# Peptides against a protein of PDB entry 6B4E: the designs that were tried, part 32

Target 1, 295 residues: chain A of PDB entry 6B4E
Amino acid sequence: TNFDKISKMFWHYKDKIAQIKQDIVLPIKKADVNVRNLLSRHKRKINPKFGQLTNSNQQLFKIQNELTQLINDTKGDSLAYHWILNFIAKAVVHQAETEVRVKPESALPLGKLTLYLLVQFPELQELFMARLVKKCPFVIGFTCEIDTEKGRQNMGWKRNNENKWEDNTSYDERMGGILSLFAIITRLQLPQEFITTTSHPFPIALSWHILARICNTPLNLITNTHFVILGSWWDAAAVQFLQAYGNQASKLLILIGEELTSRMAEKKYVGAARLRILLEAWQNNNMESFPEMSP

## One batch from the design tools (peptide; made by RFdiffusion4, then SolubleMPNN)

Design b1_p11_5_s3 (from b1_p11_5, 4 letters changed)
Fold by OpenDDE base, seed 2:
Structure b1_p11_5_s3 (fold): chain B 295 residues (1-295), chain A 11 residues (1-11)
Amino acid sequence: as target 1 above (295 residues)
Amino acid sequence: MKVSSTPPPLV
């Protein structure tokens, strides 16, 4: 693992966020009134749809079609198109921070929808990844110290209106929610209509990167959050990860579940205890995955 | 811990 390269990737996406603000978000405020009105209407129609997802594939397909139409309506104006995609990227991540946080299995329908949109609208990929890295740098296996304000900001910690940091539990849960979504996306197959013509934009290999990079992270930088997000990842993707990489996957799961937890045992992290339980369940042939969606 | 960040071949 080359951490300099990971850092460069992290800062690339941080720069991308700044660029999005400069090139998309701010310019649209000065755009033609008809364009601004179109986007305002579309925003109002799009925003509720992410919360309308259920465990139903029928409902998923309905929402996919509705979103596709709404996005296509903006293609006549490049700025409008990129603005609506950036809005969607933000909305999806927000849904992970709120709903997936409290109901991890909701990551499955949200992930399916997101993957569809990422393939259907390739320009969404960079916008979405930039938002993910900003909110949860764990998605690329980036870690830095959090003893400074800048370090906390880089790791996605929020401040409230009183300039107070969020509590540790809130941060851990938000990170878990976002990572659950990303993990699901990495382990999903492409929709049937794309599987023969398109490569997966965020394949299972990215899950390998997350786990390997965390294993290689200096122990003094490992926190409870690392174990929480590993547990969230495990629930979301461990079964499919084992299917993808076989014995090599098993070795890596043992490394995070046994070796990493053992090395950090003195810290008595609650997240580490949960990860040990997941490892033990697997060793007892009881590895669970989220239930598949209904027709 | 030292793990290759390069994914192995898919099974």
Scores: peptide ipSAE 0.424, ipTM 0.946, DockQ to the pose 0.941
Fold by OpenDDE base, seed 5:
Structure b1_p11_5_s3 (fold): chain B 295 residues (1-295), chain A 11 residues (1-11)
Amino acid sequence: as target 1 above (295 residues)
Amino acid sequence: MKVSSTPPPLV
């Protein structure tokens, strides 16, 4: 693993967030009043859609169609189009931080919706990835020291209004929620209408990168959060990962579940204990996946 | 612990 390349990728997306603000968010404030009004109306219609997802494919398709129409209404103005996509990217990640955090299986409908939008609107891909990396660097297997303020900020830690860092549990849960969404996206098949015409924008290979890069991370940088997000990934994608890579997947799952947890045993991380339980369940032929969605 | 960062072939 070339950590310099990962670092460069991390900073690329961090810089992209700043660019998005400069080139999309700020300019729209000076745009024509009709454009601003359009975007305000669309924002209000789009925002609740993510919370309207259920375990129903029928409901998913309805929401996909509604969002598609709303986004298409902005295509006449490039700035408006990019603004609405950036809004969607932020909203999806926010949904992962809030709902998926507490109900991991909700990542499935959210992931299906997101993947559809990423394929339907390719310009969303870079906007979404930038937001993901900013909020949860684990999605690209980036890790840095968190003993400094800058290090914590880089790893997506938040401060409250009193400049107090969020508690470890809150951080772990948020990271787990975001990673669950990303993991789901990587293991989903493209919608049937795209499978023969489009390459998957965030394929299962990206799950391999996450696991491999974490395994290769210096042990002094490994925290409870790493194990939490690995557990979240496992629930979301382990079954499909095994299907995709077979014996090679099995070896990597053993490495994270047995070897990495054993090397860190002295830390007694709760996340590591959970990951060990997941490994043992798999060894007992009891690997679970999220429930499939209803028609 | 050393793992290839390059994904293996799909099965």
Scores: peptide ipSAE 0.426, ipTM 0.946, DockQ to the pose 0.952
Fold by OpenDDE base, seed 4:
Structure b1_p11_5_s3 (fold): chain B 295 residues (1-295), chain A 11 residues (1-11)
Amino acid sequence: as target 1 above (295 residues)
Amino acid sequence: MKVSSTPPPLV
């Protein structure tokens, strides 16, 4: 693992966020009133759609179609199109921070919707990844120290209006929610209409990178959050990961579940304890996955 | 720990 390369990737996406603000978000504020009105209406129609997701594939397909129409309405104006995609990227990540955080299984319908949109609208991919990395650097296996303000900011910690850091539980849960969504996306098959014509934009290989990079991270940088997000990843993707990589997947799951937890045992991390339980459940042939969606 | 960052072949 080349951590310098990972750091460069991290900063690439941080720069991309700044670029998005400069090239998409700010310019639209000065755009024609008709364009601004269109986007305002579309924003209002799009926002509720993510909350309308259920465990139903029928409902998913309905929402996919509705969003597709709304996005297509903006394609005549490149700036408007990119603005609406950036809005969607932000909204999806926000849904992961809020809903998936409290209901991890909701990552499945959200992930299916997101994957569909990522394939249907390829320009969403870079916008979405930039937002993910900004909010949850764990999605690319980036880690830095959190003993400094800048380090905490880089790792996606938030401060309130009183300049107080969010509590550890809130941070852990947010990171877990975002990582759950990303994990789901990596393990989903492409929709049937795309499977023969399109490559998966965020394939299961990216889950391998997350796990491997965390395993290779200097132990002094490993925190409870690392174990929390590994647990979230496990619930979301471990079954499919084993199916994808077989014995090599097993070795990596043992490394994170047994070896990494053992090396950090003195810290008594709650997230590590949970990950150990997940490992033991797997060893007892009781590995769980999210239930499949209904028709 | 050192783990290969290159994903293995799919099975």
Scores: peptide ipSAE 0.425, ipTM 0.946, DockQ to the pose 0.942
Fold by OpenDDE base, seed 3:
Structure b1_p11_5_s3 (fold): chain B 295 residues (1-295), chain A 11 residues (1-11)
Amino acid sequence: as target 1 above (295 residues)
Amino acid sequence: MKVSSTPPPLV
């Protein structure tokens, strides 16, 4: 693992966020009033759609179609189009931070919707990845120290209006929610309409990178959060990961579930204890996945 | 605990 390259990737996406603000978000505030009104209406229609997802594929397809139409309505203006995609990227990540956090299995319909949009609107890919890395650097296997304010900020810690850091549980759960969504996306097959014409934008190989990079991270940088997000990843993607990489996947799951947890045992991390339980369930031939969606 | 950062072949 080349950590210099990972760091460069992290900062690339941080710079991309700054660029998005300068080139998309701020300019739209000075755009024509009709464009601003259009985007305001579309934002109000789009935002509820993510909360309308259920375990139903029928409902998913309905929402996909509705969002497709709303996004297509903006294509005549490049700035408006990129603004609405950036809004969607933010909204999807926010849904992961809130809904997926409390109901991990909701990552499946959200991930299916997101993957569809990423393929249907390729310009969403960089916007979404930049937002993911900003909010949850674990999605690219980036880790830094969190004993400084800058380190915490880089790792996606939030402060409230009183400049107080969020509690550890809130941070852990929020990171778990975001990582669950990303893990789901990496293990989903492309929709049938795209499978022969398009490569997967965020393939299962990205899950390999997450796990491998965490395994290679200096132990002094490993926290409870690392184990929490590994557990979230496990619930979301371990079954499909084993199917994709076979024995090599098995070795890596043993490394995170057994070796990494054992090396950090002195810390008594709650997330590590949960990951050990998941490993033991697998060893007992009881590895579970999220249930498939209904028709 | 060194792991290859390059994904192996798909099975």
Scores: peptide ipSAE 0.426, ipTM 0.946, DockQ to the pose 0.962

Design b1_p11_5_s4 (from b1_p11_5, 4 letters changed)
Fold by OpenDDE base, seed 5:
Structure b1_p11_5_s4 (fold): chain B 295 residues (1-295), chain A 11 residues (1-11)
Amino acid sequence: as target 1 above (295 residues)
Amino acid sequence: MKVSETPPPLV
C-alpha cells in the first residue's frame, strides 16, 4: 500500500470541500433572487425525502422519481444544479450519521437511492466522495494519528461549541453509519436501466481497498474505530464481497477477523470483539446480510 | 500483515 498516494487522495478531497464552498456555496448567495427562491423551495422538498425511505422498493422508486424531477428543475442554471447536488451529497451523508448510525439496515434503501442518483447525475460523484472523505476518511482507507487536534479533525472528529471532542462512542457510531452506507453502495448492482450503458461509479473494488489498506495500516494507528467500521462493513457487504472475490475474499475476511484482531488483542477493543463474533458466525455458516427490501 | 491493495479478479 502506498500511503503517500492515499494521503494525496485524502487532501485532494479536503481541498475539494474548500473549492465547493468557494465556487458553489458562496456564489449562490449572490445569485438572482429567482434562483435563490427556487433552491430554497427545492431544499425544503428534498430534505424530508431521505427520512421517507423504508424497506419498500415501491417507496424507493417514488422518492427516486421525485428527487430526479426536483434536480432536473435546476439544470437550466449550472450553478444551481451543482448547488442542489452538493446539498444532496451533504444530506445523504447526514442521514448516514443519524439514521444509519442507529439502524444499520437503513443503509440499504439509502444506498440504493444514492447509487441511482450518482448514476443519473454524474456530477454528484465528486461532490459525494469529497463529503464522505471529509467526514469519514476510512472510506478510502486513510488513517492518521489522533493524538493531536489536527489529527482528530482530519479523521472527522467533531468538537462542540465548548471545544470538547465528541465522545468515542458517538464518533465510532457516526463512522460506522457512514461506512455502512458506502459499503452498501459498493456492493449494490446498478439499476437495470444503467447496467449496459454505465460502469459502477463506486464498485466492490473500493471495499477491497478499504479492507486491504486497514490491514496494511501501522498497528500503532489502529483504534477501536477501525474495528467498528470493519464490523459495519461486514454487516453491510461481507456476503456480496465473498460472492465477488471468492477465495481471495475469504482470505481477506480471515485476515481482518482473525489476524488483525489477534494482533490487537492486548487493547481489548470492543469493536474487535464484535468482529470476532462475526468471524465465528461465518465459520459456523451463519453469515447474514441485511434483509432484502419488499416490493 | 501485507495485503495487495489491487483487487483480485472477480469470480
Scores: peptide ipSAE 0.622, ipTM 0.969, DockQ to the pose 0.955
Fold by OpenDDE base, seed 2:
Structure b1_p11_5_s4 (fold): chain B 295 residues (1-295), chain A 11 residues (1-11)
Amino acid sequence: as target 1 above (295 residues)
Amino acid sequence: MKVSETPPPLV
């Protein structure tokens, strides 16, 4: 693993976040009043949509159509269009941090919606990835030390209004929620209308990158969070990952579930214990996946 | 541990 390349990719997206603020978020404040009013109305309509998702494909398609219309209404103004996409990117990640963290299976409808939007509106892809990497660098397999303020910030740790770091459990759960969403996106097939004409924007190969890069991470940088997010990934994507890569997938799952957990056994990480349980369930032919959505 | 980050062929 070339960690320099991963670091460059990490900083690319950090720079992208700064660019988005400078080129999209700040300029819209000085935009035409009609544009600002349009975006304000659209924001109010879009925000609740992500929370309205259920385990129903019918409801999913309804929301897809509603969001598509709302986004299309902004295409007449490039700045407005990019602003609404950036808003959506932020909203999706926020939904992962809040809802998916407590109900991981909710990542499936959210992931389906997100994948649809990523294909329908390609400009969303870089905006979404930048937000993901900022909030959860694990999505690209980036890890750094968290013994410094800068290190914690880079790894997506939050401070409250009193400048206190969030507790470890809160951080772990947020990271797990975001990674669950990303894992789902990587393992979903494109909607039927796109499958023959469009390449998958975040394919299953990106799940391979996550697992391999974590396996290659220096052990002194491995924390409980790494095992938590691997467990979240496992619940979200392990079945489909095995289908995609077969024996090579099996080898990699054994490496994270057995070898990596064994090497870190002295730390007694709770996340590692859970990952071990998932491995054992698989070995007993009981690998579970999220339930499929209803019609 | 040393794992190739390049994915193998899809089966």
Scores: peptide ipSAE 0.622, ipTM 0.969, DockQ to the pose 0.939
Fold by OpenDDE base, seed 4:
Structure b1_p11_5_s4 (fold): chain B 295 residues (1-295), chain A 11 residues (1-11)
Amino acid sequence: as target 1 above (295 residues)
Amino acid sequence: MKVSETPPPLV
């Protein structure tokens, strides 16, 4: 693993976030009042849609159509269009941090919606990835030390209004939620309408990168969070990952579930213990996946 | 522990 390349990728997306602020978010505040009013109305209509997702495909399709119309209404103004896509990127990640965090299986409808939007509106891809990497660098297998304020910030740690760091559990759960969403996206098939016309924007190969890069990470940088997010990934994508890569997938799952956990056994990480349980469940032919959505 | 970052062929 070339960690310099991963670092460069990380900073690319950090820079992209700064660029988005400078080129999209700030300029729109000075835009024509009609444009600002349009975007305000659209924001209010779009924001609740992500929380309206259920385990129903019918509901998913309804929301997809509604969002598609709302986004299309902005295409006449490039700045407005990019602004609304950036808003969506932020909203999706926020939904992962809040809802998926507490209900991991909700990643499935959210992931399906997100994947649809990523394909339907390709400009969303870079905006979404930048937001993901900012909030959860684990999505590209990036990690750094968290002994410094900058290190914690880079790894997506938040401070409250009292300038106190969030607790470890809160951080772990948020990272798990975001990674669950990303994992789901990587293992989903493209919607039928796109499968023959476009390539998957975030394919299962990106899950391979996550696992491999974490396995290759210097052990002194491995934390409980790494195991938590691996567990979240496992619940979200392990079944499909095995289907995709077969024996090679099995080897990698054993590496994270057995070898990596064993190497870190001295730390007694709770996340590692859970990952070992997942490994054992798999070894006993009890690997579970999220239930499929209803019609 | 070194794992290839290059995904294998899909099966």
Scores: peptide ipSAE 0.622, ipTM 0.969, DockQ to the pose 0.920
Fold by OpenDDE base, seed 3:
Formats: structure tokens, sequence, C-alpha cells
Structure b1_p11_5_s4 (fold): chain B 295 residues (1-295), chain A 11 residues (1-11)
């Protein structure tokens, strides 16, 4: 693993976030009042849609159509279009931090919606990835030390208004929620209407990168969070990962579930204990996936 | 533990 390359990728997306602020977010604040009013109305219509998702494909398709229309309404103004896509990227990640955190299986409908939008509106891809990396660097297998304030910030830790860091449980759960969403996206098939014309923007190979990079991470940088997000990934994608890579997938699952947890046993990480339970369930032919959505 | 970052072929 070339960690320098991963770091360069991380900082690329950090730069992208700064660029988005400079080139999209700030300019809109000075844009024509009619454009600002349009975007304000659209924002109010779009934001509730993510919370309206259920385990129903029918409801998913309805929301897809509604969002498609709302986004298309902005295409006449490039700045407005990019602003609304950036808003969507932020909203999707926020939904992962809040809803998926408490209900992991909700990642499936959210992931299906997100994948549809990523294909339908390709400009969303860079905006979304930048937001993901900022909020959860684990999505690209980036890890740094968290003994410093800057390191903690780089790894997506939040401070409240009193400058107090969030508690470890809150951080772990947020990272797990975001990673669950990303894992789902990587293992989903493209919608039928795109499968012959478009390549998958975030394919299952990106899940391989996450697992491999974590396995290769220096042990002194491995935390409970690494095991939490691996467990979240497992619930979201392990079945499909095994289907994709077969025996090679099995080897990698054993490495994270057995070898990595064993090497860190002295830390007694709760996340590691959970990952071992998942491994044992698999060994007993009880590997579970999220249930498929209803019609 | 060294793992290749290059994904293997899809089965």
Amino acid sequence: as target 1 above (295 residues)
Amino acid sequence: MKVSETPPPLV
C-alpha cells in the first residue's frame, strides 16, 4: 500500500471542498435574487425526500422522479445546477449520519437513490466523493493519528459550539452510518436503464480498497472506529463482496475478522468483538444481508 | 499483514 498516494487523494478531496465553497457556495449568496429564491424553494422540497424513503421500491421510484424533476429545473443555470447537486451530496451524507446510524438497513433505499442520482447526474460524483472523504476518510481507506487536534479534525471528528469533541460512541456511529451507505453503493447493481450504457461510478473494487488499506494500516493507528466501520461494511456488503471475488474475498474477510482482531485483542475494542461475532456467524453459515426492498 | 490493494478478477 502506497500511503502517500492515499494521502494525496485525501488532500485532493479536501482541496475540492475548499473549491466548492469558493466556486459554488459563496457565489450563490451573491447571485440574482430570483436564482436564490428558486434554490431556496428547491432546497425545501428536496430535503424532506431523503426522510421519506422506506423499504418500498415504489416509494423509491416516486422520490427518484421527483428529485430528477427538481434537479432538471436548475440545469439552465450551471451555478444553480452545481449548487443543488452539492446540497444533495451534503443531504445524503447527513442522512447517513442520522438515520443510517440508528437504522443501518435504511442504507439500502438511500444507497439506491444515491446511485441513481450519481448516474443520472454525473457531476454529482465528485461533489459526493469530496463530501464523503471530508466526513469519513475511511471511505478511501485513509487513516491518520488522532492524538492531535488537526489529526482528529482530518478524521472527521466534530466539535460542538463549546469546542468540545463529540463522544467516541457518537463518532463511531456516525462513521459507521456513512460507511454503510458507501458500502451499499459499491455493491449495488446499476439500475436497469443504465446497465448497458454506463459503467458503475463507485464499483465493488472500492470496497476491496477499503478493506485492503485498513489491513495494511500500521497497527498503532488502528482504533475502535476501524472495527466499527468494518462491521458496518460487513452488514452492508459482505454477501455481495463474496459473490464478486469468491475465494479472494473469503481470504480478506478472514484477515479482517480473525487476524486483525487478534492482533488488536489487547485493546479490547467493542467494535472488534462485534466483528468477531460476524465472522463466527459466517463460519456457521449464518451470514446475513439487509433484506431486499419490497415492490 | 500485507494485502494487495489491486482487486482480483471478478468471479
Scores: peptide ipSAE 0.621, ipTM 0.969, DockQ to the pose 0.921

Design b1_p11_6_s1 (from b1_p11_6 with E9L S11A)
Fold by OpenDDE base, seed 5:
Structure b1_p11_6_s1 (fold): chain B 295 residues (1-295), chain A 11 residues (1-11)
Amino acid sequence: as target 1 above (295 residues)
Amino acid sequence: SSSVGAPPLPA
């Protein structure tokens, strides 16, 4: 693992966030009133769609079509198009922070929707990844110290209006929610209509990177959150990960579930305890995945 | 423990 490369990637996306604000978000404030009105209407129509997802593929396809139409309506204006995609990127991540956080299995329909949109609208990919990295650097296996304000900020910690950091539980749950979504995306197959025409934008290899990079992270930087997000990843993708990489996947799962947890045993992290339970369940041939969606 | 390397080719 080259941590310098990971750091460069992290800062690349941080810069991208700043660029998005400067080049997309701020300029639209000065755009023609008709464009602004269009975007306001579309925003209002788009935002509820994420909450309308269920475990139904039929419902998913309906929402996909509706969103596709709404996004296509903006393509005549490049700035408007990029603005709406950035809005969607933010909304998807927000949904992960809120709904997936409390109902991890909801990551599956959300992930399917997101993957569809990422393929259908390629410009969404960089916008989405930038938002993911900003909110949850774990998606690229980035870790830094959190003993400083800047370090906490870099790792996606939020401060309230009283300038207090969020509680550890809230942070852990948010990170878990976001990572669950990302994990799902990495393990999903492309929709049938895209398999022969495009490569997967966020393939299962990215899940490998998450696990490997965490395993290679200096132990003094490993926190409870690392184990929480590994557990979230496990629930979301472990079965498919094993299918993809076979024996090599098994070795890596043992490394995170047994070796990493053992090395950190003195910390008595609750997240680590859960990860060991997941490992043990697997060893007993009881590895579970999220239920498949209905037709 | 040995460092974990790059992802293998998917099976």
Scores: peptide ipSAE 0.093, ipTM 0.810, DockQ to the pose 0.281
Fold by OpenDDE base, seed 4:
Structure b1_p11_6_s1 (fold): chain B 295 residues (1-295), chain A 11 residues (1-11)
Amino acid sequence: as target 1 above (295 residues)
Amino acid sequence: SSSVGAPPLPA
């Protein structure tokens, strides 16, 4: 693991967020009133759709089609198109922070929707990744110290109106929610209509990178959150990860579940304890995955 | 040196 490369990637996406603000978000405020009105209407129509997802593929396909139409309505104006995609990127991540956080299995329909949109609208990919890295650097295996305000901000910690940091549980759950979504995306197959024409934008190899980079992270930087997000990843993707990489996947699961947890045993992290339980369940041939969606 | 390398080829 080249940590300098990971850091450069992290800062690349931080810069991308700044660029998005400068080149997309701020300029649209000065755009033609008709464009602004169009985007306002579309935003209002798009926002509720992520919450309308269920365990139904039929409902998923309906929402996919509706979003596709709404996004296509903006393609005549490049700025409007990128603005709506950036809005969607933000909305998807927000849904992960709220709904997936409390109901991890909801990552499956959200991930399917997101993957469809990422393939259908390739310009969404960088916008989405930038938002993910900003909110949850764990998606690229980035870790820094959180002993400073800047360090906490870099790792996606939030402050309330009283300038108080969110509690550890809230942070852990949010990171877990976002990571669950990303993990699901990495292990999903492309929709049938894209399999032969498009490569997967965020393939299962990115899950490998998350695990490997965390395993290689200096132990003094490993926190409870690392184990929480590994547990979230496990629930979301471990079965498919094993299917993808076989024995090599098994070795890496043992590394995170046994070796990493053992190295940090003195910290008595709750997340680590849960990860060990997941490992033991797997060793007992009881690895679980999210249930498949209904027709 | 990192203990875990690059991803292998998918099975």
Scores: peptide ipSAE 0.094, ipTM 0.814, DockQ to the pose 0.257
Fold by OpenDDE base, seed 3:
Structure b1_p11_6_s1 (fold): chain B 295 residues (1-295), chain A 11 residues (1-11)
Amino acid sequence: as target 1 above (295 residues)
Amino acid sequence: SSSVGAPPLPA
């Protein structure tokens, strides 16, 4: 693992966030009133749709079509189009932070919707990845110290209006929710209509990178959160990961579930205990995946 | 001790 490369990637996306603010978000505030009104109306229509997802593919397809139409309505203005996509990127991540954290299986319909949008609107890909890395650096296997204010900020910790850090449980759950979504995206197949024309924008190899990079991370930087997000990843993608990489996948799952947890046993991390339970369930031929969506 | 390398090709 080249940690310098990972750090460069992390800071690339931090720069991208700054660029998005400068080139997309701030300019729209100065745009024509008609454009601002259009975007305000579209935002109000788009935002509730993520919460309208269910375990139904029929409902998913309905929402996909509705969002597609709403996004297409903005294509006549490049700035408006990019603004809407950036809004969607933020909204999807927010949904992961709020809904997926409490109901992990909701990552499946959200991930399917997101993957569809990422392929249908390629400009969403960089916007979405930038938002993911900002909110949850674990998606690229980035880790830094959290004993400093800057370190905590880099790792996506939030402060409330009273400038108080969020509690550890809240942070862990948010990171788990975001990582669940990303894991789902990496293990989903492209919709049938895109398989022959498009490569997967965030393939299963990105899941490999997450696991490998965490395994190679200096132990003094490993926290409970690392184990929490590994557990979230496991629930979301372990079955499909094994299908994709076979014996090599098995070795890596053992490495995170057994070796990494054992190395950190003295810390008695709750997340590590859960990951150990998942490993043991797998060893007992009881590895579970999220249920498939209904028609 | 264990250095994990790049991802293999999917099976």
Scores: peptide ipSAE 0.095, ipTM 0.814, DockQ to the pose 0.298
Fold by OpenDDE base, seed 1:
Structure b1_p11_6_s1 (fold): chain B 295 residues (1-295), chain A 11 residues (1-11)
Amino acid sequence: as target 1 above (295 residues)
Amino acid sequence: SSSVGAPPLPA
């Protein structure tokens, strides 16, 4: 693992966030009233759609079509188009931080919707990835120290209005929610209409990178959060990961589930204990996946 | 500790 490369990637996306603010978000505030009104209406229509997802593919397809229409309505204005995509990127990540956090299986319909949008609107890919990395740098296997304010900020820690850091449980759960979504996206097949026309924008190889990079991370930087997000990833993607890489996947699952947890045993991380349980369940031929969606 | 390598080819 080349950590310098990962760091460069991390900062690339941090810079992208700044660029998005400068080139997309701020300019819209100065746009004509008609454009602003259009975007406000679209925002109001789009935002609730993510919460309307269920375990139904029929409902998913309905929402996909509705969102597609709403996004297409903005294509006549490049700035408006990019603004709405950036809004969607933010909304999806927010949904992961809130709903997926408390109901991990909701990552499946959300991930399917997101993957569809990422393929249908390629410009969403960089916007979405930038938002993911900002909020949860674990998605690219980036880790830094959190004993400094800057380090905590880089790792996506939030402060309240009193400048108090969020509690560890809240942070862990948010990171788990975001990582669950990303894991789902990496293990999903492309929608039928795209399979022959495009490559997967965030393929299963990105899950490999997450696991490998965490395994190679200096132990002094490993926290409970690392194990929490690995557990979230496991629930979301372990079955499909094994299907994709076979014996190589097995080796990597053993590395995170057995070796990494053992190396950190002195810390008595709750997340590590859960990951050990997941490993043991797998060893007993009881690896579970999220239920498939209904028709 | 042995470093984990790059992704293999998907099965």
Scores: peptide ipSAE 0.091, ipTM 0.811, DockQ to the pose 0.297

